# Designs tried in a protein design run: peptides against a protein of PDB entry 5HDT. Part 59

Target 1, 163 residues: chain A of PDB entry 5HDT
Amino acid sequence: MVVKTFMDMDQDSEEEKELYLNLALHLASDFFLKHPDKDVRLLVACCLADIFRIYAPEAPYTSPDKLKDIFMFITRQLKGLEDTKSPQFNRYFYLLENIAWVKSYNICFELEDSNEIFTQLYRTLFSVINNGHNQKVHMHMVDLMSSIICEGDTVSQELLDTV
Target 2, 163 residues: chain A of PDB entry 5HDT as posed
Amino acid sequence: MVVKTFMDMDQDSEEEKELYLNLALHLASDFFLKHPDKDVRLLVACCLADIFRIYAPEAPHTSPDKLKDIFMFITRQLKGLEDTKSPQFNRYFYLLENIAWVKSYNICFELEDSNEIFTQLYRTLFSVINNGHNQKVHMHMVDLMSSIICEGDTVSQELLDTV

## One batch from the design tools (peptide; made by RFdiffusion4, then SolubleMPNN)

Design b2_p16_5_s2 (from b2_p16_5, 10 letters changed)
Fold by OpenDDE base, seed 1:
Structure b2_p16_5_s2 (fold): chain B 163 residues (1-163), chain A 16 residues (1-16)
Amino acid sequence: as target 1 above (163 residues)
Amino acid sequence: MEFTLEGKSFSKSFSK
């Protein structure tokens, strides 16, 4: 199982990281990012988050366009956090927890369209946050947003209007 | 399957 493989892998697994590098690159293909099954897209997002975790601080994806696609894709998956009673909520939580701890969105600071990515992220988070979320979910959301504000050189006016 | 990073050890992130 691909999802379990990356989930169980740690940052010091150098030989495994090399072995699964091509698979990591393949998971970012349009085939997976545009997969018609919503649950498959969620699993892909979790894998991508784990890939960023495993290869930190150097992402295996080097194309700016591909990186933008990935982060816009991950952002869209976070909409699933809205329904705390969904069967897949734990995987949505995992996705949020991962990107918050790893700070993978900091890669976007080097992208030309960083403002678009951050704006969509903040809009998505504020659209799904609700009283049904437990303290851990709230903390991860706050950590994620605060990290970007604190570490960013500039914040767009559109992002400021969202906050 | 456990869907959490709690318990995992990692020291590297994309922080500046």
Scores: peptide ipSAE 0.390, ipTM 0.875, DockQ to the pose 0.886
Fold by OpenDDE base, seed 4:
Structure b2_p16_5_s2 (fold): chain B 163 residues (1-163), chain A 16 residues (1-16)
Amino acid sequence: as target 1 above (163 residues)
Amino acid sequence: MEFTLEGKSFSKSFSK
């Protein structure tokens, strides 16, 4: 299973990283990002998050447009965090945990449309936060948002208004 | 299947 392959891979697995690089690039294709199945999209998002983790601090995706598509895609998947009782919640948690710990969204600072990405991320996070989330979920959400605020050179007014 | 990064090696991040 592709999901497990990337999930089990460590950052220092150089041989595996080279072996699966083409697969990593393939997973960012429009076929997967625009897949009609919601569960498939979630799995793709988790894989992409793992790919960022594995290859940190160098993202294997070099196209700014592709990077924007990926992070906008991941942001859309985070909406699934709203329902803590969902059978897929653990995967949504994994996605959140990963992007928070790895700080993958910090790649977006180099993108022209970073403000758009961050604005959508914050709006999404605030829209899904609820009392059903445990401390870990809240912590990761705070860590994710805090990292962007603290490490960002500038933040759009829209993002500031959201916070 | 446990969905957590606990115990995994990820000393590197995209932090500035």
Scores: peptide ipSAE 0.391, ipTM 0.871, DockQ to the pose 0.890
Fold by OpenDDE base, seed 2:
Structure b2_p16_5_s2 (fold): chain B 163 residues (1-163), chain A 16 residues (1-16)
Amino acid sequence: as target 1 above (163 residues)
Amino acid sequence: MEFTLEGKSFSKSFSK
């Protein structure tokens, strides 16, 4: 399975990274980002998160528009964190854990629409945060938001006011 | 199946 392939890959797997680069690019296609199956979209999001992890600090996606689409897509998937009883919650946790530790959203600082992306991210996170989440979930959410604020010198006051 | 990055090796990030 493609999901497992990228999940098992580490950052120094140079041969595999080169081998699966084209597959990584195809996973960001509209076919997958707009897939009608919610579970498939979640798996795609996890794959994309792993791809960012594997190729860090360089994303294989070079198009700003594509990067925006990807992060908006990932942000939409994070809504699934709201239901801690979901059978797919562990996969949503994996997604959160990954993007928090890898700090993949920091790529967005190079994008023209970074404020839009961060706004949607913060709104999404605040909409799903609840006391039913365990300490790890809360920590990753805080880490994710704090990293962007602390490392972002381009974060506008408008963004902060919007959140 | 457990989905976690704990134990995985990754030192590179997109941190500034």
Scores: peptide ipSAE 0.392, ipTM 0.876, DockQ to the pose 0.851
Fold by OpenDDE base, seed 5:
Structure b2_p16_5_s2 (fold): chain B 163 residues (1-163), chain A 16 residues (1-16)
Amino acid sequence: as target 1 above (163 residues)
Amino acid sequence: MEFTLEGKSFSKSFSK
């Protein structure tokens, strides 16, 4: 299982990282990002989050357009956090925990469309936040948003108004 | 499958 392969891989596994690099690149293809199955897309998002974790601080995806596609894709998956009773919620939690801990969205600071990506992220997070979320979920959401604000060079007024 | 990063080795991030 590809998901388990990347999930079990550590950042210091240099030989494995090199071996699975081509697979990591393939997982970011449109075939997976636009997969018709919602559960498959969630698994793909988790894999991509793990890929960022494993290869940090060097993202294996070098195309700015591809990076934008990936982060917009991950942002869309975060909508699934709204239903805390979903059987897939634990995977959504894993996705949130990963991107908050690894700070993968900080890659977006190098993209021209960073403001758009961050705006969509904040809108998505605030749209799914509810009182049914436990403290850990809230903490990861706050950590994710705070990291971007603190490390960002400039933030649009629109983005600031959402905070 | 366990879905948590707790316990994993983590020393590198994308922080500035």
Scores: peptide ipSAE 0.393, ipTM 0.876, DockQ to the pose 0.913

Design b2_p16_5_s3 (from b2_p16_5, 8 letters changed)
Fold by OpenDDE base, seed 2:
Structure b2_p16_5_s3 (fold): chain B 163 residues (1-163), chain A 16 residues (1-16)
Amino acid sequence: as target 1 above (163 residues)
Amino acid sequence: MEFTLEGKTFKKSFSK
């Protein structure tokens, strides 16, 4: 299973990182990002999050357009955090935990459309955050949003006003 | 299967 392969991989697994680089690149293709199955898209998002984790601090994706597509895709998956009773909630949690800890969205500061990406991220998070989430979920959501604001010089007041 | 990064090796991030 591809998701397990990347989930079990460590950041210092140099041989495996090189071996699975082509697979990592392929997972960002439109075939996977636009897959008709919602559960498959979630697994793809988790894999992409793990890919960012494994290859940190250097993303294997070099195209700004592709990076934008990936983060917009991941952002869309975070909507699934709304239903805490979903059988897939643990995977949504994993996705949130990963992107919060790895701070993968910091890659977006180098993108022309960073404001669009962050706007969609914040809107999505604020739309799903609720008192039913446990403290860990809340912590990761806060860490994710605050880290971007604190570390980003490009976060405009206009962006903050839109969320 | 537990879906958490707790216990995994995590030394590098994209933090500035």
Scores: peptide ipSAE 0.391, ipTM 0.874, DockQ to the pose 0.871
Fold by OpenDDE base, seed 1:
Structure b2_p16_5_s3 (fold): chain B 163 residues (1-163), chain A 16 residues (1-16)
Amino acid sequence: as target 1 above (163 residues)
Amino acid sequence: MEFTLEGKTFKKSFSK
């Protein structure tokens, strides 16, 4: 199972990182990012989050356009956090936990369209946050948003209006 | 399958 393979992989697993690099690149293809199955897209997002975790601080994706596509894709998946009773909620939680912990969105500071990405992220988070979320979910959401604000060189007015 | 990173050690991140 591809998802389990990346979940179980550590940052220091150099041999495995080299072995699965091509698979990591393939998972970011349009075929997977635009897959018609919502559950498949969620699994892809979790894998991509793990890929950023495993290869940190060096993202294996070098194309700015591809990186933008990936983070916009991950952001869209976070919409699934809105339903705390969904059978897939644990995977959505994993996605949130990962990106908050690894701070993978910090890669976006190098992108020309960083403000667009961060704006969509914040809009998505505020659209899904609700009283049904436990303390850990709230903690990760706050940690994710705070990290971007604290480490960003600039914050657009649009982002400030969202926060 | 456990869907959490709790218990894992993190040495590297994308923090500045």
Scores: peptide ipSAE 0.396, ipTM 0.877, DockQ to the pose 0.906
Fold by OpenDDE base, seed 4:
Structure b2_p16_5_s3 (fold): chain B 163 residues (1-163), chain A 16 residues (1-16)
Amino acid sequence: as target 1 above (163 residues)
Amino acid sequence: MEFTLEGKTFKKSFSK
């Protein structure tokens, strides 16, 4: 399974990273980003998060437009964090944990539309955060948002107002 | 299947 392949891969697995590079690129195609199945989209998001993790600090995606699409896509999937009792919550947690630890959204600082991406991310996180989330979820949400605020050279006033 | 990064090699990030 593709999901498990990337999930089990380490950052220093050079041979595997080369072997699965084309698959990583393929997973970012519109076919997967716009897949009609919600569960498939979640799996795709997790794979993309793992791809960022594996190839850090250099993402294999070189197109700014593609990177924007990916992060907007991942952001949309984070809406699933709202239901802590969902059978898929563990995967949503994994997605959150990954992007928080890897700080993959920091790639967006190099994008022209970074403010749009960050704004949507923060709006999404604040829309789904609730008292049903445990401390780990809250921690990752805080870490994710803090990384953007602290490591960004510029943060829009709109984003600051959201925080 | 455990969905966590705990125990995985994590030495690099996109931190500035």
Scores: peptide ipSAE 0.389, ipTM 0.866, DockQ to the pose 0.886
Fold by OpenDDE base, seed 5:
Structure b2_p16_5_s3 (fold): chain B 163 residues (1-163), chain A 16 residues (1-16)
Amino acid sequence: as target 1 above (163 residues)
Amino acid sequence: MEFTLEGKTFKKSFSK
């Protein structure tokens, strides 16, 4: 399956990266981003996160509009972290772990709508953070937000105060 | 299916 193919792939798999590039581009199409099945959208988000991981530090998506769509899409999926008892929680954890480690949201600093993306990310994370989450979940959430704050010049104090 | 990045090779990121 597609999700396993990208999950098993590492950053040094140059031949595979070239072979599956077209598939990676296809996975960011509206067909997948707007898929009616919630569980399918989660799998798509995990796959996209893996694609960013595999191709780091160069995203295969070159369109600023497409990149915005992808990160807004991933941000929406993170709301699923709110239910720690869900059978899909492990996949939501994987998504969080990936974007925190890979720091894929740093791509957004090159986008004119970066403030919108970061605002939505912060609001989403703060809306789902609760005492039911274990230490690893909290650590990844903090790492994700801290990385953006520390490395971004566009994240103003005013923006942080409004979150 | 195991859902963790632990154990995977990770050399590159999008950090500045």
Scores: peptide ipSAE 0.390, ipTM 0.872, DockQ to the pose 0.878

Design b2_p16_5_s4 (from b2_p16_5, 6 letters changed)
Fold by OpenDDE base, seed 4:
Formats: C-alpha cells, sequence, structure tokens
Structure b2_p16_5_s4 (fold): chain B 163 residues (1-163), chain A 16 residues (1-16)
C-alpha cells in the first residue's frame, strides 16, 4: 500500500527515497489532487505530507505552481479536523501532526503566493478548531501557525489580523 | 494502524 510505504519510510532511507521518487511525483498529479472521493484525497494528502517529511529539507516538487496546488490542496483537507468523532479523524490528525513537525509549509515562503497559502491555512485552522480537540491537536495547530509567524521574514497584515 | 509520528526521528525539517 502506497500510504503505508511512505508512512514507514524515514529520512535516511536513501535507496527507498530514490526508488519511490517517481511515485511521489505522480501522487501530486491533478488526478489525485482533484480526486472526487474525499477519503482518497485525505490519503493523498497524508502521502504528500510524508513525502515532504521524507525528502526534507528538499522538496521533490520543483514547480512553484505545483507546490502552490499541493499546499492549497493539503489546506483544504484540514477541514476534516472539525469532526473529532469521524472515523477518519486519526488520519486527519496524522496530517496535522506531520505538517506541524516537518514544517513543510515553510516551503511556501519562496512562493509568490505565500500570503494566499498562509491566509487560507490560518482561516481553515481557526474554522475547524473546537473544544472537542484534545491537547495534542491544539498543540500542533498552534505550533504550525507559530512556526510560520516566527520563521517568516514577512507576514502580511491580513495574517496578523487573523492571529 | 497507528497514525502518529511519535517515535520517529526528524533529523531534517523545513525550518529556517
Amino acid sequence: as target 1 above (163 residues)
Amino acid sequence: MVYTLEGKTFKYSFSK
């Protein structure tokens, strides 16, 4: 299974990283990013998050447009965090945990549309956060947002107003 | 299947 393959892979498995690089690139195709099934999109998002983790600090996706599409896609999937009782919540948690710890959104600082990406991320996080989330979920949400603020050279006024 | 990164090492990240 593709999801498990990337999930079990670590950053030092160079041979595996090379072996699955083409698959990683394929998973970012429009076919997967625009897949009609929300559960499939969630799996894709988790794989993409793992791909960023595995290949850190170098993303295998070199196209700025593709990177924007990926992060906007991941951001949209985070909406699923709103329902803590969903059978897919653990996978949404994994997605959140990953992007928070790996700090993959920091790649967006080099993109022209970084402000748009960060704004949508923050709006999404604030829209789904609720009292049903445990401390770890809250911690990852805060860590994700604070990392962007602290490590960003420039933060838009709109983003500051959101925080 | 446990969906957590706990226990994994993160030698690299995208932090500046």
Scores: peptide ipSAE 0.406, ipTM 0.874, DockQ to the pose 0.882
Fold by OpenDDE base, seed 1:
Structure b2_p16_5_s4 (fold): chain B 163 residues (1-163), chain A 16 residues (1-16)
Amino acid sequence: as target 1 above (163 residues)
Amino acid sequence: MVYTLEGKTFKYSFSK
């Protein structure tokens, strides 16, 4: 399956990266980002996270509007972290783990609407965080938010106060 | 199926 293909791929798989580049671009289409099936959207989000991981430090998506759509899409999927007993929780964890370690949201610093993206990210994370999450989930959430604060030059206290 | 990135190396990231 497509999800496993990108999940198993590493950052030095140059031949595979070239081979699956068109598929990576296709997965960011509105058809997948607005897919009516919630489970499909989660799989798409995981693939997109892996695509950022594999192609780092260069995202294959060059359109600012497309990048905004992708990160707003990924942010919406993170809401699924709220139910730790869901059969899909492991995939939501994978999504969180990936974006935290890869620091893919750092791409958003180059976008005009970065503050909107970060605001929605923080609000989403704070809305789903609960005592049922284990230490690893909390660690990744903290790493994700702190990385943006530490490396960003546009993240203001005003932004943090709005969440 | 593997649901974690633990054990993988990260030579590249989007960190500044």
Scores: peptide ipSAE 0.407, ipTM 0.876, DockQ to the pose 0.879
Fold by OpenDDE base, seed 3:
Structure b2_p16_5_s4 (fold): chain B 163 residues (1-163), chain A 16 residues (1-16)
Amino acid sequence: as target 1 above (163 residues)
Amino acid sequence: MVYTLEGKTFKYSFSK
């Protein structure tokens, strides 16, 4: 299973990273990002998060447009965090935990539309956050948002108004 | 299947 392959891979697994690089690039194609099945999109998002984790601090994706598409895609998947009773909640949690720890959204500072991406991320997180989430979920959400503010050189007024 | 990164140690991130 592709999901398990990337999930089990370590950051220093150089031979495996080289072996599965083409698969990593393929998973970012429009076929997967625009897949009609919601569960498939979630699995793709988890794989992409693991790919950023594994290849950190260097993302294998070089196209600014592709990177924007990926992070906007991941942001849309985070809406699934709202339903804590969903059978897929554990995978949504995994996605959140990963991007919070790896700080993969920091890649977006190199993009022209960074403020748009961060604004959409913050709006999405604030739209799903609620008192039904446990402490770990809240901690990851706070860590994700605070790291972007702390490490960013500039933050748009729109983002500041959202926070 | 485990759906958490807890228990794993990682060295690299995209932190500046």
Scores: peptide ipSAE 0.407, ipTM 0.874, DockQ to the pose 0.889
Fold by OpenDDE base, seed 5:
Structure b2_p16_5_s4 (fold): chain B 163 residues (1-163), chain A 16 residues (1-16)
Amino acid sequence: as target 1 above (163 residues)
Amino acid sequence: MVYTLEGKTFKYSFSK
């Protein structure tokens, strides 16, 4: 129910955005980020990606520590892209497609630990990229990494060489 | 259920 609510919402739904703001904040709590069920964590990641999409260009999360936790959490879920035959692959694709098009990781440039977040993202993507992925998956992975490199003044050559 | 953002309008992003 919650997954569908945010998935169906668009960026111009001002009244709905205000109505569901408290729910959006609650979804970033430790109860959901540390949920023991892997499939639930994937659904939470998709909801968080949709929340960034809906509220762009302003994230509803104001705490730098909370933002770091969210992006590290989303990064961990991207590991699921490694199995193209998984029944949940379409949800992993949705997550990748969202963060690539919305460019939500660009929020991390405002965070003190941006290099840590980007390093983990690059390592995760490089670990799951394989020839079994179709052109759309490869395109979104490249777009995601290229956007950060292009717009990030703090992304040094040294950082790129370490991944 | 279809899980794709294709067809949606992206008026806003976090691009600089």
Scores: peptide ipSAE 0.406, ipTM 0.876, DockQ to the pose 0.855

Design b2_p16_6_s1 (from b2_p16_6, 7 letters changed)
Fold by OpenDDE base, seed 1:
Structure b2_p16_6_s1 (fold): chain B 163 residues (1-163), chain A 16 residues (1-16)
Amino acid sequence: as target 1 above (163 residues)
Amino acid sequence: SPSLLERHTLKKSFSK
């Protein structure tokens, strides 16, 4: 299974990283990002998060437009965090934990449309935060938002209005 | 299933 392959891979697995590089690139194709199945899109998002993790600090995706598409895609998946009773909640948690831990959204600072990406991220996070989330979920949400605020040199007015 | 934090060690990140 593709999901398990990247999920089990370490950052120092250089031979495996080289072997699965083309698969990593393929997973970012429109076929997967626009897949009609919501559960498949969630799995794709988790794989992409793991890809950022194992290839850190250098993402294998070189196109700014593709990177924007990926992060906008991941952001849309985070909406699933709103329902803590969902059977897929554990995978949504995995996605949140990963992107907060790896700080993958910091890649967006080098993108022209970083403000749009960060704005959508913060709007999404604040829209799904609720009292049903446990301490770990809240911690990762705070870590994710704080990292961007602390390490960013500029924040859009729209983002400031959201925070 | 074990947490991501439990299964892997983060040696590198995208932190500036």
Scores: peptide ipSAE 0.543, ipTM 0.925, DockQ to the pose 0.847
Fold by OpenDDE base, seed 2:
Structure b2_p16_6_s1 (fold): chain B 163 residues (1-163), chain A 16 residues (1-16)
Amino acid sequence: as target 1 above (163 residues)
Amino acid sequence: SPSLLERHTLKKSFSK
């Protein structure tokens, strides 16, 4: 129910955005980020991606540490893109599509550990990219990586070595 | 299921 609520919500749904703000904050709790069920974690990641979409350009999460946790969490979920035959692949695609389209990772430029986050993102993406992915998947992966590189003003040597 | 791009219009993003 929660997944559908945020998935169906638009950016201009001001009343709903206010109504579900506390729920959005709750979804970023350790209870969900460290949930033992892999499928639940994927759904949580999709919800968080939708939350970033809905509240853009202002994320409702104000703690830098929490934001770091969220993006590291989302990055870990992207590993699931490696198996195109997984019954959950469409959800992984949704996650990728969302974060690429919304450019949510650009929030990380304001974080102290942005280089760590981006490094992990690129490592993850390069580890899962393969010729078995369709054009849309490749496009979103490229868009995601290119946007960060083009819009960033500082890139660590480690990130450069990864790219 | 329709994709995100098909279901929503993105007017705001986190791009610079």
Scores: peptide ipSAE 0.540, ipTM 0.925, DockQ to the pose 0.852
Fold by OpenDDE base, seed 4:
Structure b2_p16_6_s1 (fold): chain B 163 residues (1-163), chain A 16 residues (1-16)
Amino acid sequence: as target 1 above (163 residues)
Amino acid sequence: SPSLLERHTLKKSFSK
């Protein structure tokens, strides 16, 4: 299973990282990012998050446009955090935990459209945060947002207004 | 099931 392959892989697994690099690139294709199945998209997002984790600090995706697509895609998936009772919530949690821990969105600082990405991320997070979330979820949300605020050179006024 | 934090160590991140 592709999901498990990346989920179980560590950052220092150099041989595996080389072996599955092409698969990592393939998972970022429009076929997967625009897959009609919501559950498939979530799995893809988790894989992409793991790919960022595994290959940190160098993302294997070299195209700025592709990186933007990926992070906008991941952001859209985070909307699923709103329903804590969903059968898929654990995977949404995994996604959140990963991107917060790895600070993968910090890649976006090098992108021309970083403000758009961050704005959408913050809007999404604030739209889904609720009292049903446990402390860990809240912590990861705060960590994710704080990393961007603290490490960002500039933040758009729109983003500041959202915060 | 164990969380990501429990299953892996993070030596590298995208933090500046």
Scores: peptide ipSAE 0.538, ipTM 0.923, DockQ to the pose 0.888
Fold by OpenDDE base, seed 3:
Structure b2_p16_6_s1 (fold): chain B 163 residues (1-163), chain A 16 residues (1-16)
Amino acid sequence: as target 1 above (163 residues)
Amino acid sequence: SPSLLERHTLKKSFSK
């Protein structure tokens, strides 16, 4: 199983990282990013998050346009955090935990459209935050947002209006 | 099921 392969892989698994690099690149194709099944898209997002984790600090995706697509895609999946009673909530939590821990969105600082990406991220997070979330979920959301604010050099007025 | 933090150690990140 592809999802389990990346989920179980460590950052120092050099042989496996080399073996599955082409698969990692393939998972970022439009076929997967635009897959019609919502659950499949969530699995893809988790895989992409694990790929960023495994290959940190060097993302295998080199195209700025592709990176933008990936992070906008991941951001859209985070909407699923809203329903804490969903059977897929634990997987959404995994996604949030991963991107907060790895700080993968910091890659976006090198992108021309970083402010757009961060704006959409913050809007999404604020839209899904609710009283049903436990302390760990809130902690990861805060960690994700604060790391971007603390490490960023510029923030658009639109983002400031959102915060 | 164990969390990501429980299953892995993070030696590298994208922090500046």
Scores: peptide ipSAE 0.543, ipTM 0.924, DockQ to the pose 0.858

